Peptides against a protein of PDB entry 3KDP. Designs and how they scored, part 1

Every score and structure here is a prediction.

Target 1, 230 residues: chain A of PDB entry 3KDP
Amino acid sequence: PFLIFIIANIPLPLGTVTILCIDLGTDMVPAISLAYEQAESDIMKRQPRNPKTDKLVNEQLISMAYGQIGMIQALGGFFTYFVILAENGFLPIHLLGLRVNWDDRWINDVEDSYGQQWTYEQRKIVEFTCHTPFFVTIVVVQWADLVICKTRRNSVFQQGMKNKILIFGLFEETALAAFLSYCPGMGVALRMYPLKPTWWFCAFPYSLLIFVYDEVRKLIIRRRPGGWVE
Structure headers, positions and changes below count from the first letter of each chain, unless a header shows other numbers.
Peptide ipSAE is a variant of ipSAE made for these designs: the mean of its two directions, with the distance scale d0 fixed at 1.0 Angstrom where the peptide's residues are scored. Compare it only between designs on the same protein; published cut-offs may not carry over.
The geometry check fails a fold that doesn't show the stated peptide or that is severely misdrawn somewhere.

## One batch from the design tools (peptide; made by RFdiffusion4, then SolubleMPNN)

Design b1_p8_1_s1 (from b1_p8_1, 6 letters changed)
Fold by OpenDDE base, seed 1:
Structure b1_p8_1_s1 (fold): chain B 230 residues (1-230), chain A 8 residues (1-8)
Amino acid sequence: as target 1 above (230 residues)
Amino acid sequence: DLAKELLE
């Protein structure tokens, strides 16, 4: 979000506070839960990692985590952002370069795509209205991210969902997201305005996409060990 | 996660 904010000069899609809530709030328990995951069924049939040649975090893992999954997650967030702004009269093309005027408190006549003028206060309400759904979108996508991280090779259906701590982590991050989204005063305290419950579903296609993508990837790895997809 | 968030 931050790079696109700088390059495209769009209104801020995700606030610093929401980023901190992701890193320190929603991601902590889920990440810890992975330490308690059951071993893959075939782990004892695999050769041990060579600590001299095999990196624990290799370029392929980084490419998957940040390049592939991260990009799908970012697309989900930005999709939510653009939909909200479009529903409020700001089409995506109109947002390009708008940041300077958007953030200027002395300009109270910024026009949307339909010629409606927006005061500074109105613009900030819409901006902060985007932050919460973006945050929730990230959390919903993280459900898929966490589930696919249970295994490197086996399907989630083969591994199962027996890790109670992981299930608790999914519940915790969802409960925290709901709390931050709907608790009174969050708009003032965190610049996270309440969202309509329907926005929770906006990320579901992206979560499904990530899940299907990883399951297909793992299927290919199982059928073709040592391929470029691994 | 932080690096991912910065890229988003």
Scores: peptide ipSAE 0.010, ipTM 0.485, DockQ to the pose 0.029; fails the geometry check
Fold by OpenDDE base, seed 5:
Structure b1_p8_1_s1 (fold): chain B 230 residues (1-230), chain A 8 residues (1-8)
Amino acid sequence: as target 1 above (230 residues)
Amino acid sequence: DLAKELLE
């Protein structure tokens, strides 16, 4: 979010507080839960790795997790951001370069795409209204991220959902996201304004996309071992 | 994770 914020000079899509809530709140229990995942059924049929050449965390894994999946995750968040701002009169093209005037508290006549003027206070309300849905979008996408991380090669349908700690993690992160989004006073304390329940659904296509993408990737690996997608 | 989020 910060790179796009800097390069495009758009209003801040995701606040520091929301980032901290992701890293320290919603991601910890799910990440720990992966340590308790069952071994894949074919693990004993795989060739042993070469300790001198094969790393546990390789460039392919990093590229997949942070490059490919991370970009889909970011797209989901930004989609939600742009939809909210568009519904409030700010079309995506109008947001480019708007940050300078947007963040200036002395400018109270910033125009939207339809010529409506916005005070500094009104602009900050809509900005902070974007932060919570962006955060929730990340959490919903993380459901898929966590589920696909259960296996390296087998389908999730082959592995099953037997890890009770992982299931608990999914509920915990969702409950925490709901708490932070709807608890009274969070707007003042954390600048996380309440979101309409419908915004939870904005992330679902991206969560599904990640899941399908990884299942297809794993299917290709099973059919064509040693390919570039492994 | 923090680095990833900051870079988005």
Scores: peptide ipSAE 0.013, ipTM 0.539, DockQ to the pose 0.028; fails the geometry check
Fold by OpenDDE base, seed 2:
Structure b1_p8_1_s1 (fold): chain B 230 residues (1-230), chain A 8 residues (1-8)
Amino acid sequence: as target 1 above (230 residues)
Amino acid sequence: DLAKELLE
């Protein structure tokens, strides 16, 4: 999100404080929970890894986690961001290069896509209204990300949801997201204004996409062992 | 992950 903010010069889609809340708040317990995940049912049927040639973390895993899944996650966040701004009169194309004027407190006549003028205060309300849904979108997508990380080869349906710590992590991160989104004072403290409950659903298609994508990938791995998708 | 979120 930050790179797009800089490159496209759009209004800030996600604040740095919210990013820290994701990293330290919502991701920590889920990440720890993976240490308690049950081994895949077929793990003992696989050949041992060669410690000299096979890396625990390889380029393919990094590409999947940070490249492919990360891009889908970012798309989900930006989709929510653009929808909110469009509903408030700012079409995506109009946002390009707008940051300079948007962030200038002395400019109180920034026009939207329909010619309506926005004061600095009004613009900041809309901006901070975007931060919370973007954050929530990330959390919702992280549900799918965490679930798909349970296994490398087996389907989640084969593995099941037996890890109670992971389940607890999902509830914890969701509860934290709700707290940060709706607790009084979060707008002042974290620049996170409360969102309509409907915004929680904006991420669901992307969460589903990640889940389906990974399940298909794992299916291919199971059907074609030694393929490039491993 | 902080690094991932910053890069996105």
Scores: peptide ipSAE 0.009, ipTM 0.469, DockQ to the pose 0.029; fails the geometry check
Fold by OpenDDE base, seed 3:
Structure b1_p8_1_s1 (fold): chain B 230 residues (1-230), chain A 8 residues (1-8)
Amino acid sequence: as target 1 above (230 residues)
Amino acid sequence: DLAKELLE
């Protein structure tokens, strides 16, 4: 989100405090839970890793995490962001280059796509209204991301959902997301304004897409071992 | 992670 904020000069899609809430709040327990995941059924059929030549984090893993899954996650967040701004009169094309005027507190007549003027205060309310749905979108997408990280090769349906710590992590991150979204005072404290419940569903297609994509990828790997998809 | 979320 921050990279596109800089390159496109759009209003800030996700606040720094909100990002910290994701990384330090919602993602910690889920990440720790992966250490307790059951070994894949075929693990003993694989050759031991050579610690001198084989990296735990290789180019293929980075490509999957940042290049594929990360991009789908970002698309989900930005989709939510653009929908909210469009509902408030700011079409995506109009947001390009708008940041400079948007963040200037002395400009109180910034026009939306329909010629309506917005004060600095009104613009900041809309910006902070985007932060919470973007945050929730990330959490919903993280459900799929966490689940697909359970295995390298086996389907989630083969592995099952037996890791109680992972299940607890999913509930914890969801409960924390709900708390941060709906607790009184979060708008002032964290710049996270209350979220309409309908916004939780905006990320579901992306979460499903990630899950289906990874299951298809794993299926291809199982059918064609040593392929470029691995 | 923070780097991932900042860059995305």
Scores: peptide ipSAE 0.011, ipTM 0.530, DockQ to the pose 0.030; fails the geometry check

Design b1_p8_1_s2 (from b1_p8_1, 6 letters changed)
Fold by OpenDDE base, seed 2:
Structure b1_p8_1_s2 (fold): chain B 230 residues (1-230), chain A 8 residues (1-8)
Amino acid sequence: as target 1 above (230 residues)
Amino acid sequence: SLAEELLK
């Protein structure tokens, strides 16, 4: 998202502080949860393995999976961002190159896609209105990510929700998202303005996409062990 | 990892 922000010169989709909140607040507990789940899964599947080779392969597989999931998460966030801006009169194509004028406090007549002029204050309200839904989108997509990461090979339906730490992680990140989204003062402190509850649902298609993608991936792995999909 | 992907 930040690279797209720089390359396309669009208004900032996600603030730096919000990114830090994702990294430190949303990802820490889930990461710990996944570490426990991975350890449990590896214990249950223990055949005598070469620990060095198997660890390396596992780390590569996890890295690739997280990379792919991360791309889908970014797409989800940007989708939410573009939808909000489009609803406020800024079509995606109009946002290209707009950042310079958008961020200039002295320009109070930035036109949207329909010729409406926006003051600096109005633009910043819209921008900060995007930050919170982007963050929430990441959290909602992470729900799917955490659930799919419970197993490397088995379907979520086969493994179930046995790991209580994972469930706690889901609860914690959701509570954090709600806190950051609706606590008074977050708009000033974190540039995260409150969002309408409907925006929580905007991410659901992407969460479903990740879930389906991973289930298909795992299905292929089960049918063709040692394939390129691993 | 997720933060890194968000920064991409």
Scores: peptide ipSAE 0.019, ipTM 0.518, DockQ to the pose 0.031; fails the geometry check
Fold by OpenDDE base, seed 5:
Structure b1_p8_1_s2 (fold): chain B 230 residues (1-230), chain A 8 residues (1-8)
Amino acid sequence: as target 1 above (230 residues)
Amino acid sequence: SLAEELLK
């Protein structure tokens, strides 16, 4: 979000406090939970790795997890951002280059896509209204990301959901997201204004996309070992 | 992820 904020000069889609809440709050327990995941059922049926050439974490895995999945996650957040701003009169094309005037507190007549003028205070309210749904979108997409990380080759349906710590992590990150979104005073303290409950559903297609993408990838790996998707 | 953080 910050790179797009700089390159496109759009209103800030995700606040610094929100980023900290992701890095320190919602991601920690889920990440720790992966250390307790059970071994895949087929581990003893695989060929031994070559210790000189094969790494436990290779460039292909990094590219998939941090590149492709990360891009889908970011797209989910930006989708939510653009939908909220469009519902408030700011179409995506109008947001390009708008940041300079948007962030100027002395300009109280910034026009939306329909010619309505917005004061600085009104603009900041809608901006901070985007931060919380963006954050929640990331959390909802992280559900799928965490679940797909349970296995490298087997389907999640083969592995099952036996890791109680992982299940706890999913509930913890969701509870924290709800707390930060709806607790009184969070708008003042963290600039995280309450979101409508409907915004939680905006991320669901992207979570499903990640899940389906990874299951298809794993299916291809099982059918064609040593392929480019491994 | 690093990519996610950069895109934020």
Scores: peptide ipSAE 0.024, ipTM 0.558, DockQ to the pose 0.028; fails the geometry check
Fold by OpenDDE base, seed 1:
Structure b1_p8_1_s2 (fold): chain B 230 residues (1-230), chain A 8 residues (1-8)
Amino acid sequence: as target 1 above (230 residues)
Amino acid sequence: SLAEELLK
């Protein structure tokens, strides 16, 4: 999101405070939950790894996590961002290069795609209205990410969801997202304005995409051990 | 981290 913000000169899609809420609020408990997940049914039957040659996180896992899943997650966030701005009259093509005028407090006649003029205050309200749904989108996508990260090979349906800490993590991040989205004063304090409940569903296609992608990947790994997707 | 992914 930050790279696109710089390159395309679009209005800020995700605020610094929102990023902090992700990193410190919603990301920690899920990460801890994975440490308490039960081993895959076959892990303890395998030979121990060589600590000198075998890495816990290999290049394939890094590529999957930060490359593939990260890109899908970013796409989900940007999709939500563009939809919100489009609903407010700013089509994606009109946002390109708009940041300079958008952030100028002395320009109070920035036009949207339909010729409507927007004051600085109105623009900032719309910008901050994007931050909360972007955050919620990330949380919803993280549900899928957390679930799929439980195992490397086994399907989630085979491994199950017996980790109570994981379930608590999912609840906690969802509760935090709801709190930040709907608690009075969050717009002033965190620049996170309330969102319509419908925005929670905007991320679901991307969450499902990640889930399906990982299940297919794991299925391929089970059928072809040592393949390129492992 | 998720934050690092979002910065991409």
Scores: peptide ipSAE 0.010, ipTM 0.463, DockQ to the pose 0.030
Fold by OpenDDE base, seed 3:
Structure b1_p8_1_s2 (fold): chain B 230 residues (1-230), chain A 8 residues (1-8)
Amino acid sequence: as target 1 above (230 residues)
Amino acid sequence: SLAEELLK
């Protein structure tokens, strides 16, 4: 999100405080919960790792976690961002290069895609209105991300949801997201304005996509061990 | 991969 903000010079899609809420609030308990995940049922059928050559975290795992899944998360967030701004009169093409004028408090006549003028205060309201739905989108996508991270090869349906700490993590991040989104004063304190409940559903297709994608990937790995998909 | 990283 921040890289696109710099490169495209668009209004800030996700605030720094909101990023901190993700990194420290919503991600911490889920990440810790993975340490308590049960071993995969096939772990004893695998050859032992060579400690000199084999890494616990390999390039393929990094590519999956930070590349593919991270990209889908970002796309989900930006989709929500662009929809909100479009609903407020700012089409995606109009946002390109707009940041300079958008962030200038002395410019009170920034035009949207329809010629409507926006004051600095009005622009900041709509910007902060984007932060909360972007945040919630990330949390909803993180549900799928956390679930798929339970296993490397086994289906989630084979592994099951037996890790109570992981389940607690999912509830915790969701409860925190709801708290930050709807608690009075969050707009002033965190620049997170309340969102309509309908915005929670905007991320669901992306979560489903991640889940289906990973299940298909794992299915391919099980059917064709040693393939490039592993 | 580069495009994926730029979206972060």
Scores: peptide ipSAE 0.011, ipTM 0.426, DockQ to the pose 0.021

Design b1_p8_1_s3 (from b1_p8_1, 6 letters changed)
Fold by OpenDDE base, seed 5:
Structure b1_p8_1_s3 (fold): chain B 230 residues (1-230), chain A 8 residues (1-8)
Amino acid sequence: as target 1 above (230 residues)
Amino acid sequence: DKALELLL
């Protein structure tokens, strides 16, 4: 989010408070739940890791987590952001370079893509209205990310959903996201303005894409062991 | 007002 904010000079897609709510709120219980996941059925058929050569966190894991899945998550968030701004009169092309005028409190005549003028206060309401749906989009794609993390090689359908702590984590993060989005006073306290319930569905295609992508990856690994995908 | 319009 911040990299594109700096490079493209667009209005801030995701606030610092919403990032803290992800890192300290919604992600903690799900991450802890993975420690209680059952071992995969084929674990005893795998060669032991060499502690001198094989890192626990390798380039392949970083590429998968940040380079592939993390990019799909970011695309989901930005899709939601651009849709909200477009519905409010700001087309994606018009947002490029707009940050300087957008963040200037003395400019009260910033035009949208249709020639409508926006005051500083109106622009900040729209900006903060984007933060909550972006946050919720991240939570929805994290459902898929957490589920795919249950296994390294086996399908989630082979592993099943037996980890009760993981199931609890999925409900907890969703309940927390709903609380932060809809509790009275969150707009003042956290700058998290409430979102229309329809915005929860904007992330579903990306969540499904993450799940399908990882299941296809795991299928390729099972059919062609020792490939570049493993 | 616009926050309410975005909720409506």
Scores: peptide ipSAE 0.017, ipTM 0.464, DockQ to the pose 0.022
Fold by OpenDDE base, seed 3:
Structure b1_p8_1_s3 (fold): chain B 230 residues (1-230), chain A 8 residues (1-8)
Amino acid sequence: as target 1 above (230 residues)
Amino acid sequence: DKALELLL
């Protein structure tokens, strides 16, 4: 989000406070829950990691986490962001380079894609209106991310959903996301304006895509051990 | 205001 905000000079897609709500709010309990996950059924067939040669964080893990899953998460968030701005009169092409004028409080005549002028206050309302649906989109995509992180090789259908702490984490992050989105005063306190319930569904295709992608990846690994996909 | 219609 922040890299595209700088490179494309678009209005801020996800606020600093909303990022903190993800990193310190919704992600902590789910991440801790993975420590209680059952070992994969094939774990005793794998050699112990050599602590001198085998890194815990390797190129494959970085490629999967940031290069694949993280990119799909970012695409989901940006899709929601662009849809909201387009519904408010700002087409994606018009957002390129707009940040400088968008963030200037003295410019009250910023035109949208249809020639409508927007005051600074109106622009900030639209910006903060984007933050909450972007945040919720990330939470919904994180459901899939957490579920795929249960296993490295086995299908989620083979592993099952037996980790009660992980299930609790999914409910906790969802309840927290709903609380932050709909509790009165969150617009003032956190710059998180309420969203229509329909915005929760905008992330579902991306969450499903992550899940299907990882299950296909794991299937390939199981069928072709030692391949480039592992 | 179109922004308010997107919120509600």
Scores: peptide ipSAE 0.017, ipTM 0.436, DockQ to the pose 0.022
Fold by OpenDDE base, seed 1:
Structure b1_p8_1_s3 (fold): chain B 230 residues (1-230), chain A 8 residues (1-8)
Amino acid sequence: as target 1 above (230 residues)
Amino acid sequence: DKALELLL
């Protein structure tokens, strides 16, 4: 989000406070829950890694986490952001370079894509209205991310959902996201304005995409051990 | 870190 904010000079898609709520709020319990996951059925049939040659974090893991899944998550967030701004009269093309005028408190006549003028206060309300759905979008795609992280090679359908702590983590992150989105005063305290319940569904295609993508990846690895996809 | 994924 922040890289595109700088490069494209668009209004801020995700606030620093919302990022902190992800990193310190919604991600902690899910991440801890993975420590309680049952071992994969074939783990004792695999050779141990060589601690001298095999990195714990390798290029393939970085490519998968940041280059593939992280990009799908970012696309989901930006999709939500662009849809909200488009519903408020700001088409994606019109947002390019708009940041300078958008953030200027003395400019009260910024035009949208339809020639409607927006005051600084109105623009900031719309900006902060984008932050909450972007945050919720990240939480919804994190459901898929957490579930795919249960296993390295086996399908989630083979592993099952027996980890009660992981199920609790999914509930906790969702409950926290709902609390931050709908609790009175969050607009003032965190700049997180309430979202329509329908915005929760905007991330579902991306969450499903992450899940299907990883299951297909794991299927390829199981069928072709030692391939470039592993 | 997931933070960097969110900063991209």
Scores: peptide ipSAE 0.019, ipTM 0.635, DockQ to the pose 0.031; fails the geometry check
Fold by OpenDDE base, seed 2:
Structure b1_p8_1_s3 (fold): chain B 230 residues (1-230), chain A 8 residues (1-8)
Amino acid sequence: as target 1 above (230 residues)
Amino acid sequence: DKALELLL
């Protein structure tokens, strides 16, 4: 998110405080819950890791986490961001390079894609309007991410949802996301304005995509052990 | 106003 904000010079899609709420708020309990996940049924049939040659965090894991899943998560967030701005008159192409004028307090006549002029206050309202739906989008795609992290090779359907701590984590992160989104004063404290309940559904296609993508990946690994996908 | 109407 922040890299695209710098490179494309677009209005800030997600606030720094909101990012901290993701990293420290919504992700902690889910991440801890994975420590309580039952071992995969075939784990004892695999050779132990060689501690001298095999890294715990390898390039394949980084590629999967940041290059594949993280990219889909970012696309989901940006999709929500661009939809909200487009509904407010700012088409994606018009946002390119707009940041400088957008963030200038003295410019009160920034035009949208339809020639409507926007004051600084109006622009900041719509910017902060994007932060909460982007945040909620990340939480919704994190549901899929957490569920796929239950296993490396087995399908989630083979593993099942037996980890009660993980289930609790999913409810906790969702409840926290709802609290941060709708609690009075969050607009002032966190720059998180309340969102229509319909915005929660914008991320669902991306959450499903993450889940299906990983299940297909795991299916390929099971059918072709020792392939480049492992 | 319109942005708030779109969100609220």
Scores: peptide ipSAE 0.017, ipTM 0.430, DockQ to the pose 0.022

